Peptides against a protein of PDB entry 6RGO. Designs and how they scored, part 34

Target 1, 392 residues: chain A of PDB entry 6RGO
Amino acid sequence: MALKLLGFNQDATCFSVISSNKGVTIYNCDPFGKCFELEKSTSNDEELDFLVEMLFSTSLIAVVDKTIGASKRKKLKIVNTKRKATICELTFPHEIMDVIMNRKIICVVLKSDQIFVYDISCMKLLRTIDVRGEKLKSTSKFRNSEAVGDIGVRVSLSTDNNSILCYSSYSKSDKENAPLNDIVVFDALKCIQINVLPAVHQSNIVCIACSPDGMLMATASEKGTIIRVFKTIDTENDEPILVNEFRRGSRPSRISEMKFNHDNTLLACVGESDTIHIFALPVTTTEADANEDDTLQQSSHSLSSSINGLQYISKGLANRFGKIIVSKIPTQSQQRHVAYIKIPENAKYRIGFPKDTTNTIHICGEDGNYLVYSIPRNEVGPCTLVKSNTFD

## One batch from the design tools (peptide; aimed at target 1 T58 K355)

Design b2_p9_5_s2 (made by RFdiffusion4, then SolubleMPNN; from b2_p9_5, 3 letters changed)
Fold by OpenDDE base, seed 5:
Structure b2_p9_5_s2 (fold): chain B 392 residues (1-392), chain A 9 residues (1-9)
Amino acid sequence: as target 1 above (392 residues)
Amino acid sequence: EIKELLSEK
């Protein structure tokens, strides 16, 4: 049976798949089992394609039927899974490319490089973001339609109520082929641009992950060799703060998904490679005011692995045109993964971090495997398989 | 209806 993965929800309590015979199926992770099925409306042997965005474990999903020949690629349906009923329908001027949501906001990304931001509670449009802007509308007609499939606006939304939206934008280069290599940080509730991170990669950004709290953002280009992690809000001397630069590999490979865990200690990535990579982030010690009292001398030998001070290379190289380019961390200062999972070659996998277990990762494959791995804390190595289930 | 679903865990 041909499976197509749609992904995990925000807290990895559910995942969604397209089954060629059944349509959209949602599985619970624990207890493992099918919780929802959207029946195939068409008897045709057409390859089913859907966007499904879940809202945690709630009965609210957003669905777009992207099946070829379907006149529905411009329609967003809000579905109540318990009632199996469409409760809201929105029609857009262009094909829907992506849908992301949290408990406050739905963002709809169109093929026109527009982001529609809605208040989820009433489905009121708060903002239309035109990523191309007025000047670039004229030149966009000549991008050959075939090559456009992979290069579009990428988005990520914080899972918290602050609703920090990160999206890829076109660099202000006077070149007809400006890359989508800027990042805009946007308060989706207030509809305010918070920050702009210029030229975070040399090529188009193809993957973005926002941290659950919206304080960090990870980016990867079409090369997928380097992942960069930035602060979203904070700046140093009006320059973007690069927190980490991770090396996934030496060979180009597309990253399809990245996720932070719920405490911002880990970043996972998956894509076309045979390996899920997990990177450790520096623990920001919030100095909680140590009130003096309880002398419990538990000599936890914190192996302070001297994560030697990542010199924040805040050196934005202003190019000859006053454009800030995010400097590359020297290759010697590039961090590797701390953990990994081997996956079957050519199998598409998706990743999710459960909320309650920061050292656990959920993965699912188009091979019909749902797998739970334990992430090693104190050693660099493979993750340990803890649980496995199969789905069809 | 949407508001009710938003109150689910």
Scores: peptide ipSAE 0.556, ipTM 0.962, DockQ to the pose 0.856
OpenDDE base, seeds 1, 2, 3, 4: peptide ipSAE 0.529, 0.529, 0.532, 0.538; ipTM 0.958, 0.959, 0.959, 0.960

Design b2_p9_5_s3 (made by RFdiffusion4, then SolubleMPNN; from b2_p9_5, 3 letters changed)
Fold by OpenDDE base, seed 5:
Structure b2_p9_5_s3 (fold): chain B 392 residues (1-392), chain A 9 residues (1-9)
Amino acid sequence: as target 1 above (392 residues)
Amino acid sequence: EIAELLSEK
């Protein structure tokens, strides 16, 4: 059967797939099993395409039928999975490219590079963000939207109630062909721009991940060789704080998804490569002044791997065109993965981090495998397979 | 209805 992966929900308790025969199916991870099915409404041999955004394990889903020839590509349906009923329908002026939500906010990304921000509780429009509108004051030429394949506005939303929205924006350049290489950090509840991270990559940003708490953001470009992690809110001297720069690989490869674990200690990435990479983030040890005197001499050889303090080389290379490109961390200070999972070549996989087990990762493949891996804590190496299930 | 679904865990 041809499967197409839609992804995990926010806490990796469920995942969604498109089955060619069944339409949209949602699986529960534990206990593993099918929990919802949206029947195929069309008898046509057309390749099914859907957006499905889940709200945790709740009976609320957002659905867009993106099937080619479907008049429904501009329609967002809010569906009650228990009733199998559409409870809200919104129609947009342009094709829906992405939908992301949490318990407070739903964001709808259009092919027009607009982001519609709604209060999910009442489906009231809070803001329309026009990512092109800041440019339209300078350049009247609509890029013919036909040739802009994979290059659109990317979004990520914090899974918490703070509802920090990160989105890719066009760099301030007088050039008609400015890349989508800026990031805007936006409070989706208050509808206020919090921060702008200019030129975080040299090329268009194709993947963004916000941390669950909205405090960190990971970015990857079309090249997918380097992942950068920034603070979202905090700035040093009005400059973006680059926390980490990770090397996924030397060869270009698209990153399709990145996820933080629940405690911001791990960042995973997946894409067109045969390898899921897991990176360790620096644990901010809050010095709890636990003055507890308890003398237990357990000679745990703390491998004090001297994480040589990454000197924040804040040296913005102002290249001759006034673009502050985030200074590349020297290649020697680029961190590699701490763990990895090998996946079949050309198999699309999606990733999720469960809330309660910060050292566990859930993955699912278009090969019909749902896999649970344990992430090694104290060594660099492969993840260990803990559980496997199959789906059709 | 949406408000009821948002109250689910």
Scores: peptide ipSAE 0.493, ipTM 0.954, DockQ to the pose 0.836
OpenDDE base, seeds 1, 2, 3, 4: peptide ipSAE 0.464, 0.467, 0.469, 0.476; ipTM 0.948, 0.949, 0.949, 0.951

Design b2_p9_5_s4 (made by RFdiffusion4, then SolubleMPNN; from b2_p9_5, 3 letters changed)
Fold by OpenDDE base, seed 5:
Formats: sequence, structure tokens, C-alpha cells
Structure b2_p9_5_s4 (fold): chain B 392 residues (1-392), chain A 9 residues (1-9)
Amino acid sequence: as target 1 above (392 residues)
Amino acid sequence: EISELLSEK
């Protein structure tokens, strides 16, 4: 059967798939099993396409039927999975491209490059963000949205209640074809812009991940060779703070998803390559003033891995057009993965980090595999398979 | 109804 992966929920307790015979199915991860099914409304041999956003393990899901006709693609349904009933329906002026939510906010991304921000508790519209309208009046040439199916506004939302929204925006260049290579950091609750990260890549941003707490953001361009991690809120001298630059690979490959683990110690990425890459983030040891004098001489040979302090080379190369391009960290300073998972070639996979086990990763494939891996802590190497299940 | 679902774990 043809499976299409929709993804994990925020805490990797569930994942959703489209089955060609059954429609939308949600699986629970532990205990493993089908917990919800949305049957096909139509007997047509049309390829099923849905957006499904889950709210943790709750009975609330947001659904968009993208399969048939332009009218359904503009409708967001909020569904109670226990009742199998639509409890709210919203219609938008344009096709829905993405839906993201937490316990406070639901964001709806349209093909028009608009983001509609709602208070989820009452479905009241808080803000409409027009990512195109922020362009200077001169860039009125509609990119013919037909040919560039892959280049749109990307969003990520913190899973916490702070509701930090990161979205890709168009660079302020007078060029008709300005790339989506800026990022805006937005407080979705207060409806205020917090920060703007200009030109974080040379090409369009195709993947964004916000940390669960909203303090970090990872970005990847169409090339997918370099992943950059920034602070979202903090700035140094009004400049964006680049925390890390990771090298996924030397060959271009699309990154489809990135996720932080719950404690911001790991960043995983998946895409069109045969490899899930897991990167370690520097643990900001808050020096807790452990003034407690307890003299226990445990000679733990702290392998002082001299993490040579990455000198923040804040040398923004102001190129001739006043664009602060985030200075590329020298290729020698680009970190590699600390762990990896090999996946079948051409199999689409999705990733999730469980809340309670920060060194565990959940993955699921369109091959019908749900896999749980342990991430090595002290060595660079492959992840160890801990659990496997199959779904249809 | 939505508020009830938001109170679920």
C-alpha cells in the first residue's frame, strides 16, 4: 500500500500517516497501535493529500483535505478524534500550505505567503502576517506561484506556552527575485516582532526548526549542506547570534525536517538522503554556584574534550549592497554529526524526540517502519535500534 | 469544547 508520512506530534507520542486505503491514520508510539482513523470520503483513485497537525496526545487535531478540489484546500477543520466530529471549520482566501500549533496558538500558512495566527482556545484571529506586504512596494511582481511549488514561507513554533514563531521572510533587496532568506522571530501571543535575522543563507530557506522553549532556531537552505543554529531572542550589538554551523554533507540534498530534543542538547535532520544526522549542541552549563564543599574525591577522569571555544567571528561581511550576510564559519570550524541513522534510499522518513528520554529518537518511514533508536552519548557513531514496529 | 480538549494531557 502507498503510505505518505505526515509526521510526529510535538512530543513524539503519536505519528500520523496517510494510507491509500484507509485515509488518515494516527498511531500511538507506546503502547504501539492505531488510535485514530479518518476514513476516505471518496472512492476515487486520486492520490490522497492531507495536512494533519496534532496537539500532543489530545483528542484535538487540525485537518486540511488537499486531495480533491480547490475548495477543500482552503478549509481548516478542527476535529475531535474521540467523537470523530468537526468542532470548528475555517475557510481561507487561499490554499493552506502548512498548519502548526501548540496549547495556545494555531498558525495557518497560506499560498499567498500570509500567516494567520489564532488563539486556539476560542479560534479568534490575533494577527494576519503578510510576508509579501513587508516587501518594499517595488517587488509587486507576483512570483508566478505555479512553477515554484517548493519555495514558500516556512514556519516553526515553539511547543511551549511562550509561542515563539519563526518564519522565513523576503530579503529587503531591490531585486525582483529576492530570496526567502531572512527570518523573523515573532511573539505569537503578544503579536509583536522580537527579532529579524537577515540573510541567514544565500538561497531560500526550506526548513526551520524552533527549539521547544523557543530560545534556539535551526535553519537550512535549498542546498541542505549547512545547518545554522541561532539564538532567537538574544542579540550581540544588534547582530544575530550564530551558535552553531553544522555540515550535513558536501552534496546538495533537501532537508525536509529538523527537530531539537527537549533539552536543546541535540538537533536531528532528515530529508532525501540515506542518513538521519544528529548534531550535539553546546550545553550552556549554567554555573550553578555549587558551593557545597562535599569532598568526595571521585577521580572521574573528566576527559576534558577541549571544546576549543568557537571564537564568535562576528565579522559580518557587509557585501556591497549593505546586506549583512551571516559570516560563514570557516569550513574547518563546521561541526559534523555526533550520531547517525541509516535509512533506505528514497524512503521518506520523519523524526520525533520524546520528552522524557532526551537520548532517544523516534523515526517513521513510508516503508511502514516505526523505529526507536538510542543515541550514543560519549562516542561518535551509529545509533542503536532499541524497538521496531510495522504499520500499514 | 476546544477548551476541554486543551485541558487533556
Scores: peptide ipSAE 0.481, ipTM 0.952, DockQ to the pose 0.832
OpenDDE base, seeds 1, 2, 3, 4: peptide ipSAE 0.448, 0.453, 0.457, 0.453; ipTM 0.944, 0.946, 0.947, 0.946

Design b2_p9_6 (made by RFdiffusion4)
Pose (drawn by RFdiffusion4):
Structure b2_p9_6 (pose): chain A 327 residues (1-135, 151-284, 335-392), chain P 9 residues (1-9)
Amino acid sequence: MALKLLGFNQDATCFSVISSNKGVTIYNCDPFGKCFELEKSTSNDEELDFLVEMLFSTSLIAVVDKTIGASKRKKLKIVNTKRKATICELTFPHEIMDVIMNRKIICVVLKSDQIFVYDISCMKLLRTIDVRGEKIGVRVSLSTDNNSILCYSSYSKSDKENAPLNDIVVFDALKCIQINVLPAVHQSNIVCIACSPDGMLMATASEKGTIIRVFKTIDTENDEPILVNEFRRGSRPSRISEMKFNHDNTLLACVGESDTIHIFALPVTQRHVAYIKIPENAKYRIGFPKDTTNTIHICGEDGNYLVYSIPRNEVGPCTLVKSNTFD
Amino acid sequence: STEVDIDIE
């Protein structure tokens, strides 16, 4: 089958790719190279490694499952790339759905909507967050820098009226203090959540409305959450998979089950800005590095890696600059 | 960007 299940780095330095053949490879961007290659851990052809989230450019990797079910739901391994050794092997009572890391905090998301927060220096569990214990699945996002700030979607106070709903809660994982609770920002479920690298901004994706809403995160007034801007969906409602924020928080990238990738600018310093054509029934992931604000890195399941440029003052499409092919 | 290697206790 195709080389599916791409993962993208925080710092846009490299990306994680599960080659359907054997193990998982991690490439670099500049210069492009085979950065890390995981050996054979397979027994059948279509069984897939699912979840890999990494540090910036380091040797520290978070790896989850290999087998379809033998050791998948209840595993987390911490591996150094230079010496291929497992350090800490944590076990969890449920199935892992997502893992997000940063320089200070490691988050592990379970299928039962439990979020385990760890101080990464000693792996002490800071707090267990019973989201489903209070009231598709929960989507979680996190700031990259320090003062790392956690964002998760929570159910509303209409559990009695119906089973599924989605509001937003802002949480400071550094001090384990809940900062702001946002109301039902959508009339539908929440599909994907992106938080700014500095933790000041947040994006939301609806399944039905397909309109991205941006709210201030922490400095927002206590009385009411502050809405920043909205973005035109286009000609057709489409499911969104992954969104990213620029380092200066002027740009927002959007990708999903669509023909095109949309680029949204920010009035921090309207409907559409830059659009990148994309093959229809193939899936991609997004990133952009810290070095420049004009370059957008693209990861594709077709086997191609592309680097596009962004037009500052033109509403035109992006210009391709650099490309390379996968393995 | 600088790299940060984390040692776990």

Design b2_p9_6_s1 (made by RFdiffusion4, then SolubleMPNN; from b2_p9_6, 6 letters changed)
Fold by OpenDDE base, seed 2:
Structure b2_p9_6_s1 (fold): chain B 392 residues (1-392), chain A 9 residues (1-9)
Amino acid sequence: as target 1 above (392 residues)
Amino acid sequence: MEIVEIEIK
C-alpha cells in the first residue's frame, strides 16, 4: 500500500499518515497505536493528498483535502477528533500549501505566497502577510512569475506560546527573479515583524525550522549542503547572529524537514538522502551564579569543551549594494553531524523530538516503520534503535 | 495519551 507521511505533531507524541485505502490515520507514539482515522471522502481510486496538522496530543486537527479539484485545495477544516465534527471551515482564494500551528496560532500558507495568521481560539484572522506584495513594493514589475516548480514561501512556528513565526521572503533585489533567500521573523500574536535576516543562503530557502522557544532558527537552501542556525530575535549591531553552520554533506540533496529538540541542544535533518543527520548546538551555559551549595560534582564532561573556540563574529560584508550578506563560516569551521541514522534509500522519513527525552528521536517512514532512536552523547556515531513499530 | 478536547469559541 502506498503510504504518504504527513509528519509528527509538535512534541512527537503522534504522527499522521495517508493510506491510499483508508485515508488519514493518526498514530499515537506511546503506547503505539491508532488514535484517529479520517476516511477518504471519495470512493475513487484517486491518489490521496492531504495536509493534516495536529495540535499536540489534543482533539484539534487542521485538515486540507488536496485529492480532488482546485476547490477542495482551498478549504481548511478544523476538526475535533473526539467529536468527529468539523468546528470551522475556511475557504481561501488560492490553494493551501502548508498549515502550521501551536496552542495560540494557526498559519495558513497559500500558493499566492500569502500567509494567513489566525488566533486558534476563535479562528479570527489576525494578519495576512503578502510576501509577494512586499516584493512588489520593492520591485515595480508585476511579473506573475508563476513559481515554476516546488519553490514557495516556507514557514516554521515556535511550539511555545510566544508564537515566533519564521518565513522565507524574496530578497530586496531589483532582479525580476529574486530568490526566496531572506528570512522574516514575525511575532504572530502581536502581528509585528521582529527581525529580517537578508540573504541567509545564495539560493531559495526550502526548509526552515524554528526552535520550540522561538529563540533559534535553522535554514537550508535548495542545495541542502549547509544548514545555518541563527538567533531569531537577538541582533548584534543590527546584524543577524549566526550561531552555527553545519555541513550535512558535500553532494546536493534536498532537506525536507529539520527539527530542534526541546532544549535547543540538537538539530536533526532529513530529506532525500539515506541519512538523518543530528547536529549538536552549543549549550549556552547561562552562568547561573554559583551559589556555593556543595552538591556532588558529577563531572558531566559535556561536549561543550570542544565547541567553545569559534565565536566567529561574522562581520557582515556590506557589499557595495548595502545588502548584508551572511558571511560564510570557513569550511574548516563547519561542523559535521554528531549522530546519524541510516534510512532506506529513497524512503521518505519524518522526524520528531519528544519533549521529555532530549536525547531521543522519533522517526517514521513511508515504508511503514515507526522507530525510536537513542542519540549518543559522548561520541560521534550511529544512533541506537530503542523501539520499533510497524503501521499500514 | 488522553486526547485533550479543545473548544473553539
Scores: peptide ipSAE 0.033, ipTM 0.679, DockQ to the pose 0.515
OpenDDE base, seeds 1, 3, 4, 5: peptide ipSAE 0.032, 0.032, 0.019, 0.032; ipTM 0.661, 0.670, 0.550, 0.671

Design b2_p9_6_s2 (made by RFdiffusion4, then SolubleMPNN; from b2_p9_6, 6 letters changed)
Fold by OpenDDE base, seed 2:
Structure b2_p9_6_s2 (fold): chain B 392 residues (1-392), chain A 9 residues (1-9)
Amino acid sequence: as target 1 above (392 residues)
Amino acid sequence: PEIVEIELE
């Protein structure tokens, strides 16, 4: 049977899959088992396609039937899984491309490059962000180049209540084919733009991850060779703060998903490659005021990787077109993964970090494997398989 | 874990 992965919920307690014969199934990770099933609404031999976003371990799911011919690709259903009832149905002017949520906000991304921001508690529309319209205000002659293929606005939302929304935006360059290589940071609750990171990559951004607390974001372009991590809110001299630059690989490969762990110490990425990469972020030692209390010297050999914070204040090469391009960190300072997981070739995998175990990663594959790995702390190497389950 | 019920207001 063909499985399609929908992914993990925000805390990796559940994951969603599409089965060609059954429809949508949600699995609980621990104890492992089915927790919800949405039956196939159509008897047609059409290849099922769905968006399903689950709100943590709650009864709330957002569902979009994206199946070709179903005429439902413009409809968002909010469903209570316990009651098996549709709470809300919203119809959009365009096809729904993505849905993301936290405990406060639902964001709906349309094929029109619009983001609809809702208060989840009452499904009230807070904001419509028109990413294309913002571009049209800067540049007179947009041909609606239909987004050729799988290039569109990408979004990520913090899992906390601060509801920091990061989205890809069009370059303010007068070029007809301006890439989606800017990032906008948006307070989804207050409906205020907080920050703009111009030209974070040379090509379209295809993957964004926001940290759970909304303080960090990771970005990857179509090339998927370099991942950049930025501060979301903080700026230095009104310029974006690049925290890390990671090298996934030397060969181009699409990154489909990135996730931070819950303490912002790890960033994982997965995509078309045979390898899930896990990168270490610098632990911001909060200077805990060394109040003298004498308790046990557990030698936290902090890996004082003296990441000499080379504040490469790379003087922005103000190229003649006034766009600050985030300068590339020198290739020698590009960090590699600290850990990895090998996955089957051409298998699509999704990743999630559980809240309570910051050195554990959950993965699931279209091969029907749900796997739990332990991430090594003190060495660069493979992750250790801790638990495995199968699903159909 | 048991799925927590959410009601929309």
Scores: peptide ipSAE 0.032, ipTM 0.674, DockQ to the pose 0.473
OpenDDE base, seeds 1, 3, 4, 5: peptide ipSAE 0.018, 0.026, 0.018, 0.029; ipTM 0.530, 0.650, 0.564, 0.662

Design b2_p9_6_s3 (made by RFdiffusion4, then SolubleMPNN; from b2_p9_6, 6 letters changed)
Fold by OpenDDE base, seed 5:
Structure b2_p9_6_s3 (fold): chain B 392 residues (1-392), chain A 9 residues (1-9)
Amino acid sequence: as target 1 above (392 residues)
Amino acid sequence: MEIVEIEIS
């Protein structure tokens, strides 16, 4: 049977899939099993496509029927899974491209490059963000959105109540064809722009991940060779703080998803490659005042891996067009993965980090595998398979 | 699964 992955929920306790015969199925991870099924409403042999966003392990889901020819691509349904009832229906002027939520906010991304921000508690519209709005004053030409098949506004939302929204925006260049290579950081509750990170990549951003606490953001371009991690809120001399630059690989490969673990110590990425990569983030040791004198001589040879202080070379090369291109960290300072998982070639996988076990990763594949891996702490190497289940 | 009853009035 053809499976299509929809992904994990915010805490990796559930995942959703489209089954060609059954429609949308939600699985619980522990204990493993089906917890909800949304039956196919139509007998047509059309390839099913859905957006399904879960609210953690709650009875609330957001559903969009994206099936080709469906008049429903503009319709968001909020469904109570226990009652099997639609609670709310919203109709948008344009096709829904993405839906993200936390306990406070629902964000709906349209094909028009608009983001609608709702209070989840009452479905009140808080803000409409027009990502084109700054450009609409200069370019009356709607890019025929048909030819721009895969380059839309990307979004990520913090899973906490702070509700930090990161989205891709168009560079301020007067060129009709400006890339989606800027990032805006937005407080979705207060409806305030917090920060703008200009030209974080040379090409369009295709993947964004916000940390659970909203303090970090990872970005990848169409090339998917380099991942950049930034602070979301903090700035240094009004410039964006680049925390890390990771090398996924030398060959171009699309990154479909990135996730931080719950404590911001790990970043995982998955995409069209045969490998899930896991990167270590620098632990900001808050120098807690270790004033306590406890003399215990335990001679553990801490391999002081001298993480030689990456001097933040804030040398923004202002190229001839005044674009602050984030200075490429020298290729020698590009960190590699600390762990990896091999996956079948051409199998789409999704990733999730459970809250309670920061050194485990959940993955699921369109091959019908749900897998739990342990991440090595002290060595660079493969992850160890801990649990395996199959779904249909 | 926690019940979130959203009463949308």
Scores: peptide ipSAE 0.029, ipTM 0.665, DockQ to the pose 0.344
OpenDDE base, seeds 1, 2, 3, 4: peptide ipSAE 0.021, 0.028, 0.026, 0.020; ipTM 0.554, 0.669, 0.661, 0.557

Design b2_p9_6_s4 (made by RFdiffusion4, then SolubleMPNN; from b2_p9_6, 6 letters changed)
Fold by OpenDDE base, seed 5:
Structure b2_p9_6_s4 (fold): chain B 392 residues (1-392), chain A 9 residues (1-9)
Amino acid sequence: as target 1 above (392 residues)
Amino acid sequence: MKVVEIKIS
């Protein structure tokens, strides 16, 4: 059967798939099993495409039918899975490209590069963000949205109640072809812009991940060779704080998804490559002043791998066109993965981090595999398979 | 906003 992955929910307790025969199916991870199905309403042999955003393990889902020829691509349905009922229907002026939610906010991304921010409790529109609107004051030419290929506005939302929204924006350039290489950090509840990170990559941003607490973001460009991690809110001398630069690989490969674990100690990435990469983030040791004198001599050879303090090279190379390009960390200071999972070549996988087990990762594939891996703590190496299930 | 109680059949 042809499976299409829709992804995990916010806490990796469920995942959703499209089955060619069944329509949309939601699986529970533990105990593993089918928990919801949305039946195929059309007898047509058309390739099914859906957006499904879950609200954790609740009975609330957002659904968009994106099937080719479907008049429904502009319609968001809010569905109660227990009642099998549509609670709310919203119609947008343009095709829906993405939907993201937490317990407070729903964000709807349109093909027009607009982000509609809603209060989930009442479905009241809080803000319309026009990512092009800052440019439209300078360039009257609506580029025909047909030739804007796979490069649209990308979004990520914190899973907490702070509701930090990170989105890709167009760089301030008088050039008609400005890339989507800026990041805006937005308080989705207060509807306030918090920060702007200019030119975080040389090319368009294709993947963004916000940390669960909204304090970190990871970004990847079309090249997918380098992942950058920034602070979202904090700035140093009004400049963006680059926390890490990770090397996924030397060869270009699209990154489809990135996720932080619950405690911001790990960042995973997946895409078109045969490898899921897991990177370690620096643990901010809060120096707890544990003055407790307890002399227990356990000679644990802490491999003090001297993580030589990454000198924050704040030196923005202002190139001749006033674009602050985030200075590439020297290739020698680019960190590699600490762990990896091998996946079948060309298999699409999605990733999720469970809340309660920070060293566990959930993955699911279009091959019908749901897999749980343990991440090694003390060594660089492969993850260990802990559980496996199959779905159809 | 139309709250449409559509039974998903």
Scores: peptide ipSAE 0.021, ipTM 0.636, DockQ to the pose 0.049
OpenDDE base, seeds 1, 2, 3, 4: peptide ipSAE 0.010, 0.020, 0.017, 0.010; ipTM 0.550, 0.626, 0.613, 0.554

Design b2_p9_7 (made by RFdiffusion4)
Pose (drawn by RFdiffusion4):
Structure b2_p9_7 (pose): chain A 327 residues (1-135, 151-284, 335-392), chain P 9 residues (1-9)
Amino acid sequence: MALKLLGFNQDATCFSVISSNKGVTIYNCDPFGKCFELEKSTSNDEELDFLVEMLFSTSLIAVVDKTIGASKRKKLKIVNTKRKATICELTFPHEIMDVIMNRKIICVVLKSDQIFVYDISCMKLLRTIDVRGEKIGVRVSLSTDNNSILCYSSYSKSDKENAPLNDIVVFDALKCIQINVLPAVHQSNIVCIACSPDGMLMATASEKGTIIRVFKTIDTENDEPILVNEFRRGSRPSRISEMKFNHDNTLLACVGESDTIHIFALPVTQRHVAYIKIPENAKYRIGFPKDTTNTIHICGEDGNYLVYSIPRNEVGPCTLVKSNTFD
Amino acid sequence: EIDIEFPDD
């Protein structure tokens, strides 16, 4: 089958790719190289490694499952790339759905909507967050820098009226203090959530409305959450998969089940800005590094890695600059 | 405790 289940780094330095053949490879961007290659851990052809989230450019990797079910739901391994050794093997009562890391805090998301927060220096569990214990699946996002700030979708106070709903809660994972609770920002479920690297901004994706809403995160007034801007969906409602924020928080990238990738600018310092054509029934992931604000890195399941430029003052499409092919 | 290395920005 195709080389599916791409994962993208925080700092846009490298990306995680599960080669359907054997193990998982991690490439670099500059210079491009085979950075890390995981050995054989397989027994059948279509069984897939699912979840890999990494540090910036380091040797520290978070790896989850290999087998379809032998040791998948209840595993987390911490591996050094230079010496291929497992350090700490944590076990969890449910199936892991996503793992997000940063320099201070490690988050583990379970299928039962439990979020385990760890101080990464000693792996002490800071707090267990029973989201489904209070009231598709929960989508979680996190800031990259320090003062790492956690964002998760929570159910509303209409659980009696119906089973599924999605509001937003802002949480400071550094001090384990809930900062702001946002109301039902959508009339539908929440598909994907992106938080700014500095933790000041947040994006929301709806399944039905397909309109991205941006709210201030922490500095927002206590009385009411402050809405920043909205972005035109285009000609057709489409499911969104992954969104990213620029380092200066002037740009927002959007990708999904669509022909095109949309780029949204920010009025921090409107409907559409830059659009990147994309093959229809293939899936891609997004990133852009800290070095420049004009370059956007693209990861594709077709086997191609592309680097596009962004037009500052023109509403035109992106210009391709650099490309390379996968394995 | 785990030994962890972080690169500079």

